# Ledger of designs, part 17: peptides against a protein of PDB entry 3VA4

Target 1, 107 residues: chain A of PDB entry 3VA4
Amino acid sequence: EPIGQLRLFSGTHGPERDFPLYLGKNVVGRSPDCSVALPFPSISKQHAVIEISAWNKAPILQDCGSLNGTQIVKPPRVLPPGVSHRLRDQELILFADFPCQYHRLDV

## One batch from the design tools (peptide; aimed at target 1 P41 I43 N68)

Design b2_p10_8_s2 (made by RFdiffusion4, then SolubleMPNN; from b2_p10_8 with P1A)
Fold by OpenDDE base, seed 5:
Structure b2_p10_8_s2 (fold): chain B 107 residues (1-107), chain A 10 residues (1-10)
Amino acid sequence: as target 1 above (107 residues)
Amino acid sequence: AVPAPPPPVL
């Protein structure tokens, strides 16, 4: 069952999308086989990863050396490639120019 | 060099 959710906000690309996040590695990227598939040119094929090691642990976000970067919105921070960032509930994230939000599910 | 990412939104 999903442990978290990643929301892609609506925009010029289309409506909002909600992606379930599971235990293990949830790859964010343009490739269609990614757990969080964002089929947009500015997204790298393998852009980032959200790893959930346990239901009671905060997920870890890691940029995978993406071309257009991964950022935390507040406070603003560009994530260096390969550096682990512990996600906070309701955290706002930019994958390239696409705003998203992480939400911990009550399961 | 990797281009600078766009500014944060929302």
Scores: peptide ipSAE 0.066, ipTM 0.721, DockQ to the pose 0.317
OpenDDE base, seeds 1, 2, 3, 4: peptide ipSAE 0.048, 0.046, 0.047, 0.046; ipTM 0.715, 0.710, 0.712, 0.711

Design b2_p10_8_s3 (made by RFdiffusion4, then SolubleMPNN; from b2_p10_8, 3 letters changed)
Fold by OpenDDE base, seed 2:
Structure b2_p10_8_s3 (fold): chain B 107 residues (1-107), chain A 10 residues (1-10)
Amino acid sequence: as target 1 above (107 residues)
Amino acid sequence: AVPAPPAPAL
C-alpha cells in the first residue's frame, strides 16, 4: 500500500501524473524500471531517490548526481548530490526542469 | 558544469 505520492504537474510534456511511493527506495529517473519513471531527456537515468523508512517518518530525498539537478522550490535551493533532504508534506521539487509535489497519504 | 534550471513559480 502506498504511503506517499509524487505528483508531476501538467506541462508541455503532457497531463499531470501521480506516482505512488512505498516503503524503501523510490528511484526517480528516466530509466523505465524506476519507481518514478520520468521518460524525459533532461532527467538522468537514475536521477534521485526518495527513501521512506517508516509510514510516520518524513521521506529522505537525495539527488544521485544527476546532470540537471534536483531543487527545492520554496525556499529555493539546489540539493548537493548524495546529501539527505527531509521532505515536508506538500514539498515542491524540481527534477531538472520538471515541477513535482510530494504529499503524504493519510492511510 | 551544467547550471541548474530555474525554479518555477509554484
Scores: peptide ipSAE 0.053, ipTM 0.705, DockQ to the pose 0.361
OpenDDE base, seeds 1, 3, 4, 5: peptide ipSAE 0.048, 0.051, 0.045, 0.052; ipTM 0.703, 0.711, 0.701, 0.702

Design b2_p10_8_s4 (made by RFdiffusion4, then SolubleMPNN; from b2_p10_8, 3 letters changed)
Fold by OpenDDE base, seed 2:
Structure b2_p10_8_s4 (fold): chain B 107 residues (1-107), chain A 10 residues (1-10)
Amino acid sequence: as target 1 above (107 residues)
Amino acid sequence: AVPAPAPPAL
């Protein structure tokens, strides 16, 4: 059962997409076997990871050394590769230039 | 090489 969700906002690439997030590692990347598969050329094959250790703990986002980076929107900051960032509910994230939002599911 | 990102304002 998913305990979180990552929303990719609509844009020139197409409509909004929602990706379920589960306990463990949820890899964000261009590779089709990623949990959050973003099939866009500016996204690294393995771009970032959202790790959820428990349903009642904030997920940890790490950039995996992506080419075009991972950023938090508010307040703006670029995430250094491999550095843990605790996601807040409704956090807005840029993977390269693709805006996404993390949402904790109340299940 | 991949295209450079153009982050939108949200």
Scores: peptide ipSAE 0.051, ipTM 0.715, DockQ to the pose 0.756
OpenDDE base, seeds 1, 3, 4, 5: peptide ipSAE 0.049, 0.044, 0.045, 0.043; ipTM 0.711, 0.716, 0.712, 0.703

## One batch from the design tools (peptide; aimed at target 1 S42 I43)

Design b2_p11_3 (made by RFdiffusion4)
Pose (drawn by RFdiffusion4):
Structure b2_p11_3 (pose): chain A 107 residues (1-107), chain P 11 residues (1-11)
Amino acid sequence: as target 1 above (107 residues)
Amino acid sequence: SPNLFDPSFLE
């Protein structure tokens, strides 16, 4: 069962798309093979990873050296490539110019 | 093409 959710907000690309997040590595990228496939040209083929060790542990987000970056929306931060960031429930993230929101599920 | 969206998504 999914233990988290990545919400890609509605935009030019259409209505909101929701992606389940599971234990283990959840790769965010443009490739259709990615666990979270965001099929938009500005997204890197392997853009970021959300690693989840347990349902009761914070996911770790890392940028994989993406071209257009990964940012935390609030507080505003750029995530340097390879640096771990613990995700908080409801935290807003930008992958390139695409805003998303992480939600922890229950349980 | 740039993505456009409700600005409140960034609040």

Design b2_p11_3_s1 (made by RFdiffusion4, then SolubleMPNN; from b2_p11_3, 4 letters changed)
Fold by OpenDDE base, seed 4:
Structure b2_p11_3_s1 (fold): chain B 107 residues (1-107), chain A 11 residues (1-11)
Amino acid sequence: as target 1 above (107 residues)
Amino acid sequence: MPVEFDPSVLE
């Protein structure tokens, strides 16, 4: 059962896509075996990780040393590699130049 | 740096 959702907004790449997020590590990256697979050249093979724990409702986002970075939209902030960011519900994220939104599911 | 997304579009 998914605990959260990551929405990739529509753009030049194509239509909107929703990815389920589960307990543990949800890797965001270009590699097809990632939990959140974003098959785009500007996304690193392993770009970032969203970790959700049973003892902490809010997911932790970390950039994994990606080439084109991970940013929080509001307030604007570039995430240094390996620095933990606690995601808020409805938070807007840029993986490289791809806008996404985290949504907490009521489970 | 990538172009910043305008969040006002979603509100």
Scores: peptide ipSAE 0.128, ipTM 0.747, DockQ to the pose 0.246
OpenDDE base, seeds 1, 2, 3, 5: peptide ipSAE 0.107, 0.109, 0.096, 0.125; ipTM 0.741, 0.752, 0.748, 0.757

Design b2_p11_3_s2 (made by RFdiffusion4, then SolubleMPNN; from b2_p11_3, 4 letters changed)
Fold by OpenDDE base, seed 4:
Structure b2_p11_3_s2 (fold): chain B 107 residues (1-107), chain A 11 residues (1-11)
Amino acid sequence: as target 1 above (107 residues)
Amino acid sequence: PPVTFDPSVLE
């Protein structure tokens, strides 16, 4: 049962895609075995991680030392590697240049 | 750093 969703908006790469997020670590990266697989050259193999715990269902986003970075859109900020950011519902995120949105599911 | 994004296009 997914606890959240990460939406990759449509763009030059192709159509919109939705990725389910589960309890534990949801790795974002170019590697095909990532929970959120973004198979694009500008995305690092292990780019970032979204961790959701049973004790606090608000996800924690951390950049994993990616080459092209992870940013929060509003308010604008670049996430330093390994620094925890608590995601809010409807949060807009840039992984490299790819805009995404986190949605909390009512479960 | 990555290109800035205007979130108003998503609203």
Scores: peptide ipSAE 0.117, ipTM 0.757, DockQ to the pose 0.235
OpenDDE base, seeds 1, 2, 3, 5: peptide ipSAE 0.105, 0.099, 0.087, 0.103; ipTM 0.752, 0.751, 0.732, 0.751

Design b2_p11_3_s3 (made by RFdiffusion4, then SolubleMPNN; from b2_p11_3, 4 letters changed)
Fold by OpenDDE base, seed 5:
Structure b2_p11_3_s3 (fold): chain B 107 residues (1-107), chain A 11 residues (1-11)
Amino acid sequence: as target 1 above (107 residues)
Amino acid sequence: PPVEFDPSVLE
């Protein structure tokens, strides 16, 4: 059962997509086997990871040394590779230039 | 990294 959701907003790439997030590591990347598969050239094959250790803990976002970076939108912040960022509910994230939003599911 | 995104566009 998913604990959270990552929404990829609609854009020039196409319509909105919602990705369920589960306990453990949810890899964000261009590779098709990623939990959050973003098949776009500006996304690294293994771009970032959202790790959820428990349903009652905030997920941890880490950039995996991506080429085009991972950023928090408000307030603007570029995430250094490998540094843990605790995601807030409704957090807006840029993977490269793709805006996404994390939200916790009411389970 | 990419240019800053204005989230108001999404709201």
Scores: peptide ipSAE 0.112, ipTM 0.761, DockQ to the pose 0.194
OpenDDE base, seeds 1, 2, 3, 4: peptide ipSAE 0.092, 0.096, 0.087, 0.110; ipTM 0.743, 0.757, 0.746, 0.750

Design b2_p11_3_s4 (made by RFdiffusion4, then SolubleMPNN; from b2_p11_3, 5 letters changed)
Fold by OpenDDE base, seed 4:
Structure b2_p11_3_s4 (fold): chain B 107 residues (1-107), chain A 11 residues (1-11)
Amino acid sequence: as target 1 above (107 residues)
Amino acid sequence: MPVTFDPSVLD
């Protein structure tokens, strides 16, 4: 059962896509074996990680030292590599220049 | 290099 969802908004790359998020590590990256596979040149092979634990279902987002960075939109901030950010429901995130939104699922 | 996204388009 997915605990959350990451929505990639539509853009020049194509239509909107929804990715389920599960307990444990959900890797965001260009590599096809990532849980959240974003096959775009500006995304690092392993760009970021969204970790969800059974003890705290609020996800922790960390940039993995990506080339083009990970940003929170509101309030605006660039996430330093390896620094934990606790995601809020409906949080807006930029992976490189790709806008996404986290949604908590009621499960 | 950081990209500015206007979230008001999502309101």
Scores: peptide ipSAE 0.067, ipTM 0.712, DockQ to the pose 0.195
OpenDDE base, seeds 1, 2, 3, 5: peptide ipSAE 0.048, 0.043, 0.042, 0.047; ipTM 0.699, 0.689, 0.682, 0.696

Design b2_p11_4 (made by RFdiffusion4)
Pose (drawn by RFdiffusion4):
Structure b2_p11_4 (pose): chain A 107 residues (1-107), chain P 11 residues (1-11)
Amino acid sequence: as target 1 above (107 residues)
Amino acid sequence: VSNVPSTDWQA
């Protein structure tokens, strides 16, 4: 069962798309093979990873050296490539110019 | 094409 959700907000691309997050590596990228496939040209083929060790542990987000970056929306931060960031519930993230929101599920 | 959110997503 999913233990988290990544909401890609509605935009030019159409209505919101929700992606389940599971234990283990959840790769965010443009490739259709990615666990979270965001099929938009500005997204890197392997853009970022969300690693989840347990349902009761914070996911760790890392940028994989993406071209257009990964940012935390609030507080505003750029995530340097390879630096771990612990995701908070409801935290807003940008992958390139695409805003998303992480939500922890129950349980 | 640049993405523009259709809603106030930071609300």

Design b2_p11_4_s1 (made by RFdiffusion4, then SolubleMPNN; from b2_p11_4, 7 letters changed)
Fold by OpenDDE base, seed 3:
Structure b2_p11_4_s1 (fold): chain B 107 residues (1-107), chain A 11 residues (1-11)
Amino acid sequence: as target 1 above (107 residues)
Amino acid sequence: MKYVPTEDVLA
């Protein structure tokens, strides 16, 4: 069962979408086989990864050397490629120009 | 910043 959720906010691309996050690596990218598939030109095929090692630990977000980057919104911060960032509940993330939000699910 | 399509999308 999912431990977290990544919400892609609605926008010009279409309606809001919610992606379940599971134990292990949840790849974010344009490739259709990604756990979080964002089929948009500005998203790299393998853009970032959200790794969840346990239900009681904060997920780790890493940019995978994406072209257009991964940013934390508040406070604003560009994530250097390959550097681990612990996600807080309700964290707002930009994958390129697409705003998303992570939240922890009750299991 | 400026967001551009990836190279393979443009190809």
Scores: peptide ipSAE 0.208, ipTM 0.789, DockQ to the pose 0.041
OpenDDE base, seeds 1, 2, 4, 5: peptide ipSAE 0.184, 0.170, 0.187, 0.183; ipTM 0.774, 0.813, 0.794, 0.795; seed 4 fails the geometry check

Design b2_p11_4_s2 (made by RFdiffusion4, then SolubleMPNN; from b2_p11_4, 7 letters changed)
Fold by OpenDDE base, seed 3:
Parts: C-alpha cells; structure tokens; sequence
Structure b2_p11_4_s2 (fold): chain B 107 residues (1-107), chain A 11 residues (1-11)
C-alpha cells in the first residue's frame, strides 16, 4: 500500500504521471527498473532516492550524485549529493529540468 | 544547453 505519491507534471515530454511511493527506498532515475522511472536523457540512471521509513515520518530525499542535479523549487535550493532532505507535503522538486511534486497519501 | 544528456545516452 502506497504511503505517498510523486507527480511528474505534464510538459513537452507528455502528460502528467503519478508514481506511488512505498516504505523503503524509492529510486528516481532513468533506468527502467527504478521505482520512479523517468526515461529522459537529462536524468541520471540512478538520480535520487526517496526513502520512507514509516508512514508517520517525513520521507527523506537524497541526490545520488546526479549529473544535472536535484533541487527544491520553493525556496530554490540545490541539494548537495548524499545530504538528507526531509520532504514536506506538497513539496515541489526539480530532477534536472523536470518539475515534480510529492504529496502524502491517507493510509 | 542548461541540462546535458548523460554520456551513455550520447554514445
């Protein structure tokens, strides 16, 4: 049962996509076997990870040393590789040039 | 270009 959701906003790449997030590590990347598969050239094969340790704890986002980076949109902040960032509900994230939004699901 | 494709994509 999913604990959260990551939404990839619509754009020139196509329509909006929603990815369920589960307990444990949810890898974001270009590789097709990633939990959040973003099959775009600017995304690293293993770009970032969203780790959810419990339903009542904020997920942790870490950039995995991606080529084009991961940043929080508001306020703008580039995430240093390997540094833990606690995700807030409705947080807007850029993986390279792709805007996404995390939101918590009711469980 | 602000964001560059990864090297393996260009190969």
Amino acid sequence: as target 1 above (107 residues)
Amino acid sequence: MRYVPTEDVLA
Scores: peptide ipSAE 0.188, ipTM 0.782, DockQ to the pose 0.041
OpenDDE base, seeds 1, 2, 4, 5: peptide ipSAE 0.157, 0.138, 0.155, 0.184; ipTM 0.769, 0.776, 0.773, 0.802

Design b2_p11_4_s3 (made by RFdiffusion4, then SolubleMPNN; from b2_p11_4, 6 letters changed)
Fold by OpenDDE base, seed 5:
Structure b2_p11_4_s3 (fold): chain B 107 residues (1-107), chain A 11 residues (1-11)
Amino acid sequence: as target 1 above (107 residues)
Amino acid sequence: MRYVPSEDVLA
């Protein structure tokens, strides 16, 4: 059962997409094998990872050394590769230039 | 930041 959700907002690429997030590592990347597959040229094959260790703990976001970076929107900051960032509910994230939002599911 | 496409996608 999903613990969280990552929403890719609609844009020039197409409509909104919602990705379920599960316990463990949820890899964000262009590779079709990624849990959060973002098949766009500016996204690294393995771009970032959202790790959820427990249902009652905030997920940890790490950039995996992506080419075009991972950013927190508010307040704006680029995440250094490999540095853990605790995701807040409703947090807005940029993977490259693709805006996404994390939401904790209430299940 | 600058956003560039990956080579492997461009084939």
Scores: peptide ipSAE 0.088, ipTM 0.755, DockQ to the pose 0.042
OpenDDE base, seeds 1, 2, 3, 4: peptide ipSAE 0.083, 0.070, 0.074, 0.081; ipTM 0.711, 0.745, 0.729, 0.701

Design b2_p11_5 (made by RFdiffusion4)
Pose (drawn by RFdiffusion4):
Structure b2_p11_5 (pose): chain A 107 residues (1-107), chain P 11 residues (1-11)
Amino acid sequence: as target 1 above (107 residues)
Amino acid sequence: SFPVNHATVPP
């Protein structure tokens, strides 16, 4: 069962798309092979990873050296490549110019 | 250059 959710907000691309997040590595990228496939040209083929060790542990987000970056929306931050960031519930993230929101599920 | 996305993000 999914233990988290990545919401890609509605936009030019159409209505909101929701992606389940599971224990283990959840790769965010443009490739259709990615766990979270955002099939938009500005997204890197392997853009970022959300690693989840347990349902009761905070996911770790890292940028994989993406071209257009990964940012935390609030507080505003750029995530340097390879630096771990613990995700909070309802935290807003940008992958390139695409805003998303992480939600922890229950349980 | 890439197409620009105009997202609707709730406040």

Design b2_p11_5_s1 (made by RFdiffusion4, then SolubleMPNN; from b2_p11_5, 5 letters changed)
Fold by OpenDDE base, seed 3:
Structure b2_p11_5_s1 (fold): chain B 107 residues (1-107), chain A 11 residues (1-11)
Amino acid sequence: as target 1 above (107 residues)
Amino acid sequence: SFPKVVADVPA
């Protein structure tokens, strides 16, 4: 059962996609074996990771040293590689130039 | 706004 959700907004790449997030590590990247597979050239093979330790705790987002970076939108901030950022519900994230939104699910 | 990006694909 998913604990959270990552939404990739619609764009030139295609329609909106919703990815379930589970306990443990949810890798975001271009590689097809990533939990959140974003098959786009600007996304690194292993771009970032969203780690969820418990259903009632905020997930931790870390950039994995991606080429084009990971940013928080409001307020705008580039995440230093490997530094933990606790995600807020409904937080807007940029993986390279792709806008996404984290949503906490009720479990 | 979006940052400038480059392709991160195998050379």
Scores: peptide ipSAE 0.280, ipTM 0.807, DockQ to the pose 0.069
OpenDDE base, seeds 1, 2, 4, 5: peptide ipSAE 0.277, 0.216, 0.267, 0.215; ipTM 0.805, 0.762, 0.799, 0.768

Design b2_p11_5_s2 (made by RFdiffusion4, then SolubleMPNN; from b2_p11_5, 4 letters changed)
Fold by OpenDDE base, seed 2:
Structure b2_p11_5_s2 (fold): chain B 107 residues (1-107), chain A 11 residues (1-11)
Amino acid sequence: as target 1 above (107 residues)
Amino acid sequence: SFPQVVADVPP
């Protein structure tokens, strides 16, 4: 059962995509075997990770030393590599130049 | 605006 969802908003790359997030580590990256596969040149092969330790706990987002970075939109900040950020429901995230949104699913 | 990005692929 997915615990959350990461939405990639529509853009020049194409339509909106929704990625289920599960307990454990959900890797965001260009590599096709990532949980959240974003097959775009500006995305690092392993760009970031969203770790969900429990259904009732906020997921942890970490940048994995990506080339083009990971940013939180509100309040705006660039995430230093390896530093934990607790995601709030409906958090807006930039992976490189790709806007995404996390939201919690009903479980 | 978004930060400037570059392709993260081998040359």
Scores: peptide ipSAE 0.236, ipTM 0.784, DockQ to the pose 0.050
OpenDDE base, seeds 1, 3, 4, 5: peptide ipSAE 0.217, 0.231, 0.061, 0.154; ipTM 0.776, 0.782, 0.708, 0.770

Design b2_p11_5_s3 (made by RFdiffusion4, then SolubleMPNN; from b2_p11_5, 5 letters changed)
Fold by OpenDDE base, seed 1:
Structure b2_p11_5_s3 (fold): chain B 107 residues (1-107), chain A 11 residues (1-11)
Amino acid sequence: as target 1 above (107 residues)
Amino acid sequence: SYPKVVAEVPP
């Protein structure tokens, strides 16, 4: 069962999409085989990764050296590639120009 | 700060 959820907000690209997050590595990217597949030109094939461990279910977000970057919205911060960022529940994230929100599932 | 977005692939 999923440990968390990543919501892609609705926009010009289309409606809202919710992606389940599981233990292990959840890759965010344009490639269709990504766990969080964002099929948009501004998203790198492998853009970022959200890793969740069994001993600490708080996800770790890392940018994978994406072209257009990964940012935290509040407070605004560009994540340096490969640097671990512990996601907070309800945290707002920008992958390139696409706003998303992480939600911890009460499991 | 929000850097300019560049497409990696044509739309």
Scores: peptide ipSAE 0.216, ipTM 0.802, DockQ to the pose 0.057
OpenDDE base, seeds 2, 3, 4, 5: peptide ipSAE 0.211, 0.197, 0.194, 0.198; ipTM 0.810, 0.804, 0.797, 0.797

Design b2_p11_5_s4 (made by RFdiffusion4, then SolubleMPNN; from b2_p11_5, 4 letters changed)
Fold by OpenDDE base, seed 1:
Structure b2_p11_5_s4 (fold): chain B 107 residues (1-107), chain A 11 residues (1-11)
Amino acid sequence: as target 1 above (107 residues)
Amino acid sequence: SFPKVVADVPP
């Protein structure tokens, strides 16, 4: 079962969507085969990756060299491509211009 | 700071 959740907030694009996150690599991108599929033009086909290990269930977020970038909201920070960022519970993330929130599941 | 958002697909 999922270790975490990534919530895409509702907006002009449509309603809220919740994506389960599992052990291993959870790819965020426009491609439909991504674990977190965000089918929007501003999202790169392979935009970012959220990796969760068995020994440390705190996810690691990396931008994959996306066109429009990946940002942490609080405090504001653009993530350099390939640089690991450890996600905190309830952390707010921007993939391009799409706000999302990571939620740790108690499992 | 938020960079300008552009489509990552051809028009």
Scores: peptide ipSAE 0.266, ipTM 0.802, DockQ to the pose 0.051
OpenDDE base, seeds 2, 3, 4, 5: peptide ipSAE 0.187, 0.207, 0.261, 0.190; ipTM 0.741, 0.766, 0.797, 0.762

Design b2_p11_6 (made by RFdiffusion4)
Pose (drawn by RFdiffusion4):
Structure b2_p11_6 (pose): chain A 107 residues (1-107), chain P 11 residues (1-11)
Amino acid sequence: as target 1 above (107 residues)
Amino acid sequence: SPNHFDPSYLE
């Protein structure tokens, strides 16, 4: 069962798309093979990873050296490539110019 | 094409 959710907000691309997040590596990228496939040209083929060790542990997000970056929306931060960031419930993230929101699920 | 969205998503 999914233990988290990545919400890609509505935009030019259409209505909101929700992606389940599971234990283990959840790769965010443009490739259709990615666990979270955001099929937009500004997204890197392997853009970021969300690693989840347990349902009761904070996911770790890392940028994989993406071209257009990964940012935490609030507080505003750029995530340097390879640096771990613990995700908080409801935290807003930008992958390139695409805003998303992480939600922890229950349980 | 650039993405456009409700600005409140960034709040």

Design b2_p11_6_s1 (made by RFdiffusion4, then SolubleMPNN; from b2_p11_6, 4 letters changed)
Fold by OpenDDE base, seed 4:
Structure b2_p11_6_s1 (fold): chain B 107 residues (1-107), chain A 11 residues (1-11)
Amino acid sequence: as target 1 above (107 residues)
Amino acid sequence: PPVTFDPSVLE
């Protein structure tokens, strides 16, 4: 049962895609075995991680030392590697240049 | 750093 969703908006790469997020670590990266697989050259193999715990269902986003970075859109900020950011519902995120949105599911 | 994004296009 997914606890959240990460939406990759449509763009030059192709159509919109939705990725389910589960309890534990949801790795974002170019590697095909990532929970959120973004198979694009500008995305690092292990780019970032979204961790959701049973004790606090608000996800924690951390950049994993990616080459092209992870940013929060509003308010604008670049996430330093390994620094925890608590995601809010409807949060807009840039992984490299790819805009995404986190949605909390009512479960 | 990555290109800035205007979130108003998503609203």
Scores: peptide ipSAE 0.117, ipTM 0.757, DockQ to the pose 0.233
OpenDDE base, seeds 1, 2, 3, 5: peptide ipSAE 0.105, 0.099, 0.087, 0.103; ipTM 0.752, 0.751, 0.732, 0.751

Design b2_p11_6_s2 (made by RFdiffusion4, then SolubleMPNN; from b2_p11_6, 4 letters changed)
Fold by OpenDDE base, seed 4:
Structure b2_p11_6_s2 (fold): chain B 107 residues (1-107), chain A 11 residues (1-11)
Amino acid sequence: as target 1 above (107 residues)
Amino acid sequence: PPVVFDPSVLE
């Protein structure tokens, strides 16, 4: 049962895609075995991680030392590698230059 | 990164 969803908005890469997020670590990256697989050259093989715990269902986002970075859109900020950011519902995120949105599911 | 995203396009 997914606890959240990460939506990759449509763009030059193709149509919108939705990725389910589960308890534990959801790795974002170019590698095909990532929970959130973004098969694009500007995305690092292991780009970022979204961790959701049973004790606090608000996800923690961390950049994993990616080449092209992870940013929060509102308010604008670049996430330093390894620094925890607590995601809010409807949060807008840039992985490299790919815009995404986190949605908390009511479960 | 130099990319500036306008979130109003998503609203």
Scores: peptide ipSAE 0.163, ipTM 0.775, DockQ to the pose 0.190
OpenDDE base, seeds 1, 2, 3, 5: peptide ipSAE 0.134, 0.140, 0.103, 0.122; ipTM 0.761, 0.768, 0.740, 0.753

Design b2_p11_6_s3 (made by RFdiffusion4, then SolubleMPNN; from b2_p11_6, 5 letters changed)
Fold by OpenDDE base, seed 4:
Structure b2_p11_6_s3 (fold): chain B 107 residues (1-107), chain A 11 residues (1-11)
Amino acid sequence: as target 1 above (107 residues)
Amino acid sequence: MPVEFDPSVLD
């Protein structure tokens, strides 16, 4: 049962895509075995991680030392590698230059 | 740095 959702907005890469997020680690990256697989050259093989715990359903986002970075859109903020950011519902995120949105599911 | 996304289009 997914606890959240990560939406990749439509763009030059193609149409919108939704990825389910589960308890534990959800790796964002170019590698096809990532939970959130973004098969684009500007995305690192293991770009970032979204971790969701049972005792705290608000996800923790960390950049994994990606080449092109991870940013929060509002308010604007570049995430240093390994620094935890607690995601809010409807938060907008840039992985490299790909805009995404986190959505908390009611479960 | 990547080009900033304009979130106003989503509001």
Scores: peptide ipSAE 0.070, ipTM 0.714, DockQ to the pose 0.245
OpenDDE base, seeds 1, 2, 3, 5: peptide ipSAE 0.058, 0.049, 0.046, 0.063; ipTM 0.711, 0.707, 0.698, 0.722

Design b2_p11_6_s4 (made by RFdiffusion4, then SolubleMPNN; from b2_p11_6, 4 letters changed)
Fold by OpenDDE base, seed 4:
Structure b2_p11_6_s4 (fold): chain B 107 residues (1-107), chain A 11 residues (1-11)
Amino acid sequence: as target 1 above (107 residues)
Amino acid sequence: APVVFDPSVLE
């Protein structure tokens, strides 16, 4: 069962999409085999990873050396590649220029 | 330069 959700907000690319997140590594990227597949040119094939561990109360987000970067919206931060960021519920994230929101599910 | 997020997306 999913333990979290990543929402891609609607935009010029199309309607809103919700992606389930599971324990372990959830890869965000343009490649279709990614857990969170964002098939857009500005997204790297393997852009970022959201890792959810039973040992931690919050997921860890890392940029994987993407071309166009990963950012936290509030407070604004550009994530250096490989640097862990602990996600809070309802955290707003930019993958390249695509706004997303993490939601912790009540499980 | 960082991308500017439009908060109206959340409304």
Scores: peptide ipSAE 0.181, ipTM 0.765, DockQ to the pose 0.197
OpenDDE base, seeds 1, 2, 3, 5: peptide ipSAE 0.066, 0.162, 0.134, 0.148; ipTM 0.712, 0.765, 0.746, 0.752

